# Peptides against a protein of PDB entry 9GMZ: the designs that were tried, part 190

Target 1, 343 residues: chain A of PDB entry 9GMZ
Amino acid sequence: TGFPLELLTRPATERLAYFENYTVAHPRLKEVYEILMRTIAEPAGASFIFVYGASGVGKTTLRLRVEQKLTELALPKLESDRARVPVVGIEAIAPESRYFNWKEYYTRALITLEEPLIDHKFDYGVRGISRDNFGKINVESKVVAPALRRALENALIHRHPDVFFVDEAQHFGKVASGYKLQDQLDCLKSLANMTGILHCLLGTYELLTFRNLSGQLSRRSVDIHFRRYCADSPEDVQAFKSVLLTFQQHLPLAETPNLVDHWEYFYERTLGCIGTLKDWLKRVLSDALDREATTITLKDLQKRALSVAQCQKMFKEIQEGERQLSETEADVQNLRSALGLGA

## One batch from the design tools (peptide; made by RFdiffusion4, then SolubleMPNN)

Design b2_p20_7_s1
Fold by OpenDDE base, seed 1:
Structure b2_p20_7_s1 (fold): chain B 343 residues (1-343), chain A 20 residues (1-20)
Amino acid sequence: as target 1 above (343 residues)
Amino acid sequence: SEEEEMERLKKLAEEFDEPL
């Protein structure tokens, strides 16, 4: 199985769009997808799901696939409940200042909830929130963050999504003090409690800081570790090589490139992160299509690779995250041993 | 063999090509 051969006669833009929209259903993605879908269906009193892993592991791909699936599953119910939104997903913005912009967060969340051409106009009870002629939400600059929060609470209650996704959620942690981080978590916790809506925060290992800040959050959260592929695992190496083999079959080029023969170089420059791999291959494919090339070469790969210095930085961030998780696992084992529970 | 490894990789790649 590979790309549709008719793509070879199509414009470079269509060929690139095919590869951009293509998703490898690799084992780690399937595993995390199944856990996440099950947890959304049966949250068992959880208010939060934390999905954490390396930058470029594929968290955004996971979110998009879950959003698609939840939408598909909801379609039959949406015919009878025209007010319902099955899922809402936003990306958290990095703060330009030492403070997280809650006004921007609430505004983006409201816009995303109301972008569906839902015939049922909801009154948010807030002056300065309106719909334009296209049904899009407009928020006047005069609307303050507490009013936007109330509007979002009301919108979430009325639209009752199965989950609220926040991608790049580590940006909540990018604040100058631990107290402000707690206040932000309390804001999210309050939003989840007031609406009854399950929140899924996706982000880097910086999300582990959120897990550790509140014993009450830990009791009401489900944790999902989206792992990279590790070169010290033969099974992970085999999976990574098979991902390369799958991608090479789906590159819309006249000659199938041999990516598998370069697996070590791909691993060195992606650290086993499939999102990083896909983004690298997109850049290389774009360059190949612009040159009307029949295939991609190692030189083409090298031109678009992350630098060794970038990889070393990313690897240090991964090692710190993996270390923090390993310490947590050791604490569980120590607790079990102290309780007289066998390992 | 390298051929047996490649066949295993091909089989696994087919499983990865299936949509989620």
Scores: peptide ipSAE 0.327, ipTM 0.901, DockQ to the pose 0.952
Fold by OpenDDE base, seed 2:
Structure b2_p20_7_s1 (fold): chain B 343 residues (1-343), chain A 20 residues (1-20)
Amino acid sequence: as target 1 above (343 residues)
Amino acid sequence: SEEEEMERLKKLAEEFDEPL
């Protein structure tokens, strides 16, 4: 099926919003979604889920779809338990300094956890945290990070989300060497242990460095690799072409553009990352709608493509991440062989 | 054939249009 034809008579803003909200349920997204939903439902004593993959692979789309589904599944229970929040999702911010801003992290988590629609006022037990008349959390500048942590621990216990999402979680790793990174891991581990809330960290392959630092976290973590599509796999190429076909049907334009015929160019400039592809198509669609164009041309695509230099940099970062994972898989096989378990 | 490829792509595209 394609986009609703009625959109062709609607404002450009509504046509763009349709495409922005549209999600292709491509094989890698479905696979990771199913694994993630199953792991959230049955964590089996895990305290952490690590979802790692290339920048622009679709991790934020995955998070948002899981958040929507967990919210939908919780609705019947939320009528009886008005204190419960089904899911919490935040984005970790890149530190402006060599120190991660835990105060900002806890403040954002508290603000996100305390949606205005939650009638149940919670007392954080911390002076300088208040609600306005609209239920919005206000944190006074004098409130220190340890107090905000206790407030968040209490709020997470009281609201009991099925999962706490942290997007761009590689930003925890951007601190100065070894000991400080361990302290951050221990901080997150302590938060998960004190609250009993499952934490899902989504990020780039830089998360592998963070994961590998704690042999104790590895025992209580589930790993999910969100792979890109690879041009050396016929099945992955077919899936990528089918994603292009699906997107071309859902571009709210009078004439359906032929994206599939340009699949190699799309692959070259996205590296098989569907989020990168969608964001590219959004930019091109916006330009087309601004011109009241009937379709999208290759020239329109070229105008909004990532540069070859950007793609080369991104590809090098992907190859390094994929290499580290392949080495880990080989190390497991070597360990099994050394233990006499066979390959 | 290119036609058989396009039919396979269309079938997969239908599966990708299903909600998550």
Scores: peptide ipSAE 0.323, ipTM 0.900, DockQ to the pose 0.910
Fold by OpenDDE base, seed 3:
Structure b2_p20_7_s1 (fold): chain B 343 residues (1-343), chain A 20 residues (1-20)
Amino acid sequence: as target 1 above (343 residues)
Amino acid sequence: SEEEEMERLKKLAEEFDEPL
């Protein structure tokens, strides 16, 4: 187990790309992956899946692995149905303005639905949306958001993906002063209902604000909490140490660094978030490869670590999200007890 | 022992190295 030894003779770019593409199948990722795959296969009338958890917990890795698996499972059907896209995944952009840019969202979604491998030309029925000679979608600046929405609705119906992923979906919560967050949710709900396409929103605990605002979305949504590893759980500490052990075996360096001996420092600077850990190790590996170093030292780790102030900020955001979930769980138990349903 | 802990960690690391 470990990286291919041939990588030690390869360029730094190939060695870094290997580690970037490497994924640890850690217990929390595997659990959430299995729940998400089952929910996509059997949505049971759900229109939304909410995947929420700490920043850097690994939500983007989860999305990419599910996209890969859905694509693999769809390959036999794609040979006969050349119009189909098995899955579509976009990242919601943080607006420069305090307002979510729906025009940009619809444009990016349309571009993503038009993979260069799709020979089947689709007419969007919207003036100012065209394909170039390379099959790439061009959206003219004059096309307004309502027209882009209709084009996306038609494209989603025609391409019929099993799921539409939106990563960093907390950015939908960025509304103008005086605008209702409810209007953004009703817009998304309408898109899911009009297309019949299951939407999976991945994001931080700020997605709980979306979840709580719409009792109607609650009836047609599945919630998936992507938990971090907790230092107060011996099992979670053991899993976190084993993730460090796995990563140290997959760092394409001549000498295997001992990451496990520094597990407390890794935990302090990642808060048990494996995505944050991977990104940290990637930065440190890049620095080591640039220096043609044989291994990674504690000093190399310290140079690329998040500051204590950054970790304290992230930890407060996590604690607030975990608190809101614990209160919601208690409210459910209180509601059940009040209904005469046993606990 | 530290050795028994390391053996348990190695076993879990093998499970985590399996593709999803």
Scores: peptide ipSAE 0.332, ipTM 0.901, DockQ to the pose 0.910
Fold by OpenDDE base, seed 5:
Formats: structure tokens, C-alpha cells, sequence
Structure b2_p20_7_s1 (fold): chain B 343 residues (1-343), chain A 20 residues (1-20)
């Protein structure tokens, strides 16, 4: 199995778009996908889901696949309920100032929730929120954050999505003191409680600080760890090699490159993160297509690899996150043992 | 063997090519 051979006669833009849209259903992605889909279907009184893992592990790919699946599952009901949106997903942006920009967050959420495909015009009751001729939401600069929040609360209640996704959610914390981070979480908790909408926050191991700061959120949250592949596990090495084999079959080039023989170099420069691997291969594919090359070489890979210094920084951040989780697991086992519950 | 490893990798790659 591989890419459609007819792509070899198509423009470079279509060949690149094919690879960009292609997703390897690797074991860690499949596991997290199944847990996330089950948790969205049966929240069991949870208001939050936290999905955390290394930068470039594939969290955005996970989000997009869940958004697609929830949309597909909702299609039969959307014909009868034209007001409903099955899912909404936004990316949190790092604030330029010391404070998280709630006005920008609410504006992005409203724009995403009210995409042009919704025939049902909703009046938010807020002056300075309008729709253009294409149904896109326009928010005037004079509209204040509390008014945008009320508009978003009303929109979420009316559209009733199964989940609200926030990607790169560590950006809530990056510029705030730990206390300000709790205030932001209490604001999100209030939004989830007022709307009855499940929130899923995806991010790096910096999201563990959210869990530690809010013992009340922890009681109403589900935690999902999106793990990388580890080179000290034979099973993880085998899975990582098989991901390389799958990607080499789906690179729309005349000659299939041998990526598997270079698995150690791919592991060194991705740390077992499949999103980082895909992004690297996309850059190398783009360069190959621009040159009308028949295949990809080790030299082409080396040209687009992350630097050793970038990998060393990323690895330290991963090790700290994995350590914090391992300590938490040990604390749970110690608590169970102290309660007379088996390990 | 290297051949048995490659056949195992191919089988896993087929499983990973299935849509989610």
C-alpha cells in the first residue's frame, strides 16, 4: 500500500497536500484517539479533558482527526438540527503582554463556532458583533471581553458542541504567575459550567502545572498522556521503524526512499515524536518536489533536520515532564498501599 | 533474521495505514 501513483503526474502542490493530509495510525495516536473519543461520548460528569505530551508528538493531528470523526458522526442529526455544531476547535496564542488576551480568545472562539456553513443566524444580543455577506463573524474593536464572553456562552449553549478543543493550551500559563494561571483556569471552569460544554485542553507537559494548581479541576478532569516512542523499548523502536516504513510508502516520489535504514538518525532528531518526524519529511518532500527529484537522500534529510541544540533542549523538557508523571504514578501507588489497596 | 524483521515491520506498516 502507498500513495496513488497518479500523483506523480500531478502538480507539486497536490503531491505536497497529499502528504500533509496523510496520517499514520501509529499505536500511541490510536490509543489516545480511542480514549479521547470514549471520554467525549461518556464524560461521566467531567468538565475538562487534559491531553499532554511532548511538543511535536502529534496532538494537533489527534485534534483534527477527532474533529473530523465527531463531524461525521453528527451529520445525520445536523440535517434535523441546523443550529447544532458537533465540535469546535481553536489554537491558544501566546500573549504578547504579561496577561492572557481573553478578548482575542473569545473572538477566535466565536469566529470558529460561527463558520459560514451554519444557516441558522443567531443574534448574540451584543452590539458590535455582526455577520458579513458570507456569514463570517465580525467583532468591532469597541466590544469588551465580558460582552464577548456572554456572546460565546450563548453561542455554545445554542450550538451545543460535544466538545470545545483548545490546542497549544500551555499558552494560558507561559506569561502568568502560578496564581494568574489558577484565575485563568477558574475562568475556563466557569465557562464550561455555564454552558455545560466539555472542554479539551491539548498542550505540552507545561499543562501539568494546571493539574497541580487546581485540585478542584483534577476532580472534574480526565487526564490523557500522549507518550512519545522510547529507544530503550524494543516494541517502541519497532513501532517507530514501522512509522518510517509507512511514511516512505506515502511520499509521492518516483523512487521510494529507504527511511528505515536511517531510523537511528530519525530518532536522534525527533526524540520519537511522530509530528516532528512528519513535519521534517514534509520540508524535505517540498525541497525534493521543487527540484523535481526522483527520491530523497540522507543529504536532503540532513539539510532540514533540527539542530542538535534544539533536540537537546526538547529532550530536557520531555525528561522533566516524564519525571513529574512518574513521581505522580509512584505517589498514587504509595497512597493505595497505605490505604491497604493492592498496587 | 533481518528478513523476519522486515516482514514484521511491513505487517505493522499495513496496520498503521488503516484510517482512524
Amino acid sequence: as target 1 above (343 residues)
Amino acid sequence: SEEEEMERLKKLAEEFDEPL
Scores: peptide ipSAE 0.333, ipTM 0.901, DockQ to the pose 0.913

Design b2_p20_7_s2
Fold by OpenDDE base, seed 5:
Structure b2_p20_7_s2 (fold): chain B 343 residues (1-343), chain A 20 residues (1-20)
Amino acid sequence: as target 1 above (343 residues)
Amino acid sequence: SEAAEMAALEKLAAEFDKPL
């Protein structure tokens, strides 16, 4: 248990990279990971998975760990099928404009799907899509979004990934005045239907608006709530303290800092979100390494903490998302009761 | 006791330290 002690003699960059790559297998992450892996293995006619939760809960960490595992599990089959990509994952970018940039989305998806190391080169039949001397995809500015979509559809069919991940998927919700959020969902639904590829959308509680708008998606979607730790639950407090204990053992410093004694302060400034906690500790570790410090102090933590105003804003967004889910759970119970199904 | 609480946290931390 703990970091490799040889890191204490390594450069600050290697020490920081160790902590960046380290993942705590905390209960909420493990639960969501197991549900997600099972759903990808057996979609049961689902075309979408929605993974929603607080900002900084750890959704990107979940995605990356699932991508790693799907790649590992696919390796024996990739020897015989050199065209296959086991998984593809992208982050949706917040548009600068009032509407989501589908051209950029399709371009990024194609670039990510068509890594240079893929031996089997595919001709997309689209003028202005080429490979450089390193085999990297280049998309000319003249290529229009419908052509990029067809190229992505063909690439997804040919590469046949088990899942297509889109992180920060709430950015699909940015629609111009007069456009409907439904049109964005219908576009994604059409892509999933045309390719036969399972799509996993990860995002904030803003993804709940997508679920409510499409009664057709509800029949072909699996919903996964990535919960934070709650201070009103003794079990969640114990798990959160144990995460702090695990992180303090994996900070590559000469003296192990006592993070557990400050658990209330960590909870106040992370709202029980482990991604926010890890990012905070990463910033503090970087500052400690730059100073050649032997340990981390409360003063070092305070210097890199989120402000109370940031935490209050994040907490309001969390409370609204948790409220919407609690109302949905109550509606399901009311529907079951009205159908004569027991609670 | 504080020692029993810490031992419980250490047990959980050892579970969380396992790879996913």
Scores: peptide ipSAE 0.435, ipTM 0.935, DockQ to the pose 0.937
Fold by OpenDDE base, seed 1:
Structure b2_p20_7_s2 (fold): chain B 343 residues (1-343), chain A 20 residues (1-20)
Amino acid sequence: as target 1 above (343 residues)
Amino acid sequence: SEAAEMAALEKLAAEFDKPL
């Protein structure tokens, strides 16, 4: 079923918000969702989950859907345990300096942990952290990063989330040297170990640098590759066309545009990344609504498309990430062959 | 069939079409 036809009589803001909030389910999103949900339920002694894939593949959508599902599953337990938070999700900020801002990271994590209207006042055991009368955390500027870390450790232990999500986690890697990158990873490992909370890091293929730096992570991490759709796979092409069909049915326009007939152009400018596709269609829909247009045209698509140069840059970054993963898979196969485990 | 794959995606979409 398409969009509610009543939206055609609604303000442009409501029509746009409908499409923004609409999530197309697609095979790769479902697959990664099921793997991630299973891994959170049965971590088997893992302290980390790494979810990596192209920029715009849909990692943030995956996180939000898992957060929603974990919250729904926890609701019956939250009635009895009012101190518990089912899930915590934050986005890692790109460092303005060659140093990751741990103070900001810990502050944002603490704020996110306490934004649920949890009736129980928690004492963080740290001077300069307070909760206001509205339940909002206030962190005084004088509070140092080691004190904020202890407050976060105590909060995570007390609230006991099933998982701690960090989106854009490649930003931990934007540090001036390999030694500092190891120190950042050891800092995260220590936080996971001290709290007993499973951490899920979502990011681009730059997140693979964390995997390569620590062979010891192999015993304590689960890796999940969120793949794009590939034009060399007939099944992936069909799935991508089915996503285009679903989007064309859910664009709140008077005349349904035929996006499927232009699938190659959509593929060329999204590289098989559904998040990139959705964001492109949002921009085009916004322009159409501002003009009171009944439909969208190829010209409207072209106006909001990524440039060929942007697509070429993004494609090189994807190919390098996919190559690094293929080398790791080949190394596993070579190891199996060398162990006398037949192919 | 394309129709069965579309119907499977529509059912999936309904699982994900819950407001955030």
Scores: peptide ipSAE 0.026, ipTM 0.623, DockQ to the pose 0.212
Fold by OpenDDE base, seed 4:
Structure b2_p20_7_s2 (fold): chain B 343 residues (1-343), chain A 20 residues (1-20)
Amino acid sequence: as target 1 above (343 residues)
Amino acid sequence: SEAAEMAALEKLAAEFDKPL
């Protein structure tokens, strides 16, 4: 169907916002979305969901779409339970220091969970946590991490979200020794157990290290691999070309650009990652709108493309993650064979 | 044919244009 033609008469900001809010329901996104929604509805005693895949595959888009859907589904229940928050989502920040900043994490989680629009004021039982006149949570610098954790535990219990999302969750793993990574996992496990709230960790293939460190988490986790499109698969190439065709129909430009004819160049510079593709097209669209251009050219694409060196680095990181998954699958088959179980 | 490939892509694009 394409974009609403009325957008061509609208300001550049509205045209850009349309494309930013647009989501292609591509096969890998739809598959992971359906699995994630089902797992949230029926966690079957799981305390964790791990969603892992390449940087720029679309994990943040997945999270935002699930958050939207859970909010829509919760609306009838929120009329009766005004204390409830249907979903909470945060992004984990890369620590500036050798240690993950739990104090900052708990503060950000608490601020996100306690949206100003929630009418029901809760007492966290922690001195130095307050609400301002706008209902925003303020955390004094003197509040220690164990107190912030208790405040977050109480808030999660009181608000009872269906899931707690942590995007860029590989940043929990940026701790200088294996012992410290176990301590982080035990901390997350304890938070999930104390609150009864399902945690979904989204991140890069570095999350696979978390799966291997805790044999107790593995029994209470669901794993979801968000795959990129591979150029060696005809079906994946067809899907990737169809994503380009869908995006070209939804670029609010007077002349529809032919993106499909450049599919190899788009693949080379995105590695089959649709989030990277969307972000590239957003930058190029912004530049085109700023120039009042009628279309996008190959030269406009080239100006905003990732460099070959960036793509080569990203590809090495992807290959290492895909290799680790393939080795894990082989180890499962070897274990089954050694147990006398059929393949 | 190129026309048959394009028709297949258009059919998939129409499925991808549906909301999640």
Scores: peptide ipSAE 0.436, ipTM 0.935, DockQ to the pose 0.906
Fold by OpenDDE base, seed 2:
Structure b2_p20_7_s2 (fold): chain B 343 residues (1-343), chain A 20 residues (1-20)
Amino acid sequence: as target 1 above (343 residues)
Amino acid sequence: SEAAEMAALEKLAAEFDKPL
């Protein structure tokens, strides 16, 4: 099914918003979604889930779909347990300094966890945390990071989310030394252990550094690789073409563009990353709507494409991440062989 | 020739101005 034809008579803002809110159910997204939902339901003693993949692969889309689904599944239970929050999700901020701002992290987590609409107001047991008349959390500047941590621990225990999401989690790794990175991991591990709340860290292949630094995290983590589509795989090429076909049907334009015949150009400028593809098409659609155009052209695509130099840089970062994963798989096989287990 | 380069650019422009 394509877009609702009624959109052609609607304002450009509504047409753009339709495409922005549209999500293609592509094979890799579905696979990772099913693994993630299963792991959240049955963590089997895991305290962490790591979801890693290329920038623009669609990790934020995955998170939002899981958050939506967990909320829908919790609705019947929320009638009886008004204190419960089904899911909490934050984005990790890149540190402005060589130190991660834990005070900001805990504050953002508390603000996100404490929706104004929650009837049961929680006492944080911390002076300088209050609610405004709209139920929004206010944290006074005098509140220190250890007090905010205790407030977050208490709030997570009381609200009992099925998972705590941290998007852009590679930003935890942006510290000046490996020692400080270990301390940050130990802080997150302690928070997960003290609250009993499963943490899901979503990010780039820079998250593999967290996997390598703590053999103890490896025992309590589930790893999920969100792969891009690869042009050397006929199945992946067919899946990518199917995504293009779906997007062309969901562009709210009077004339349906033929994106599929240009699949190689779309692949060259997205590296098989569906988020990058969606963002490109969104920019092109915006330009077409601003001109009151009936369709999009190759010129419109070219105007909004990533440069070859940007694609080459992104591709090197992807290849390094894919290489590190392949080495880890080889290390597992070598360990099995050394143990006298078959490969 | 400059004329052949212009004609090649015009042909390329006309190809990019086509609907997808």
Scores: peptide ipSAE 0.015, ipTM 0.433, DockQ to the pose 0.023

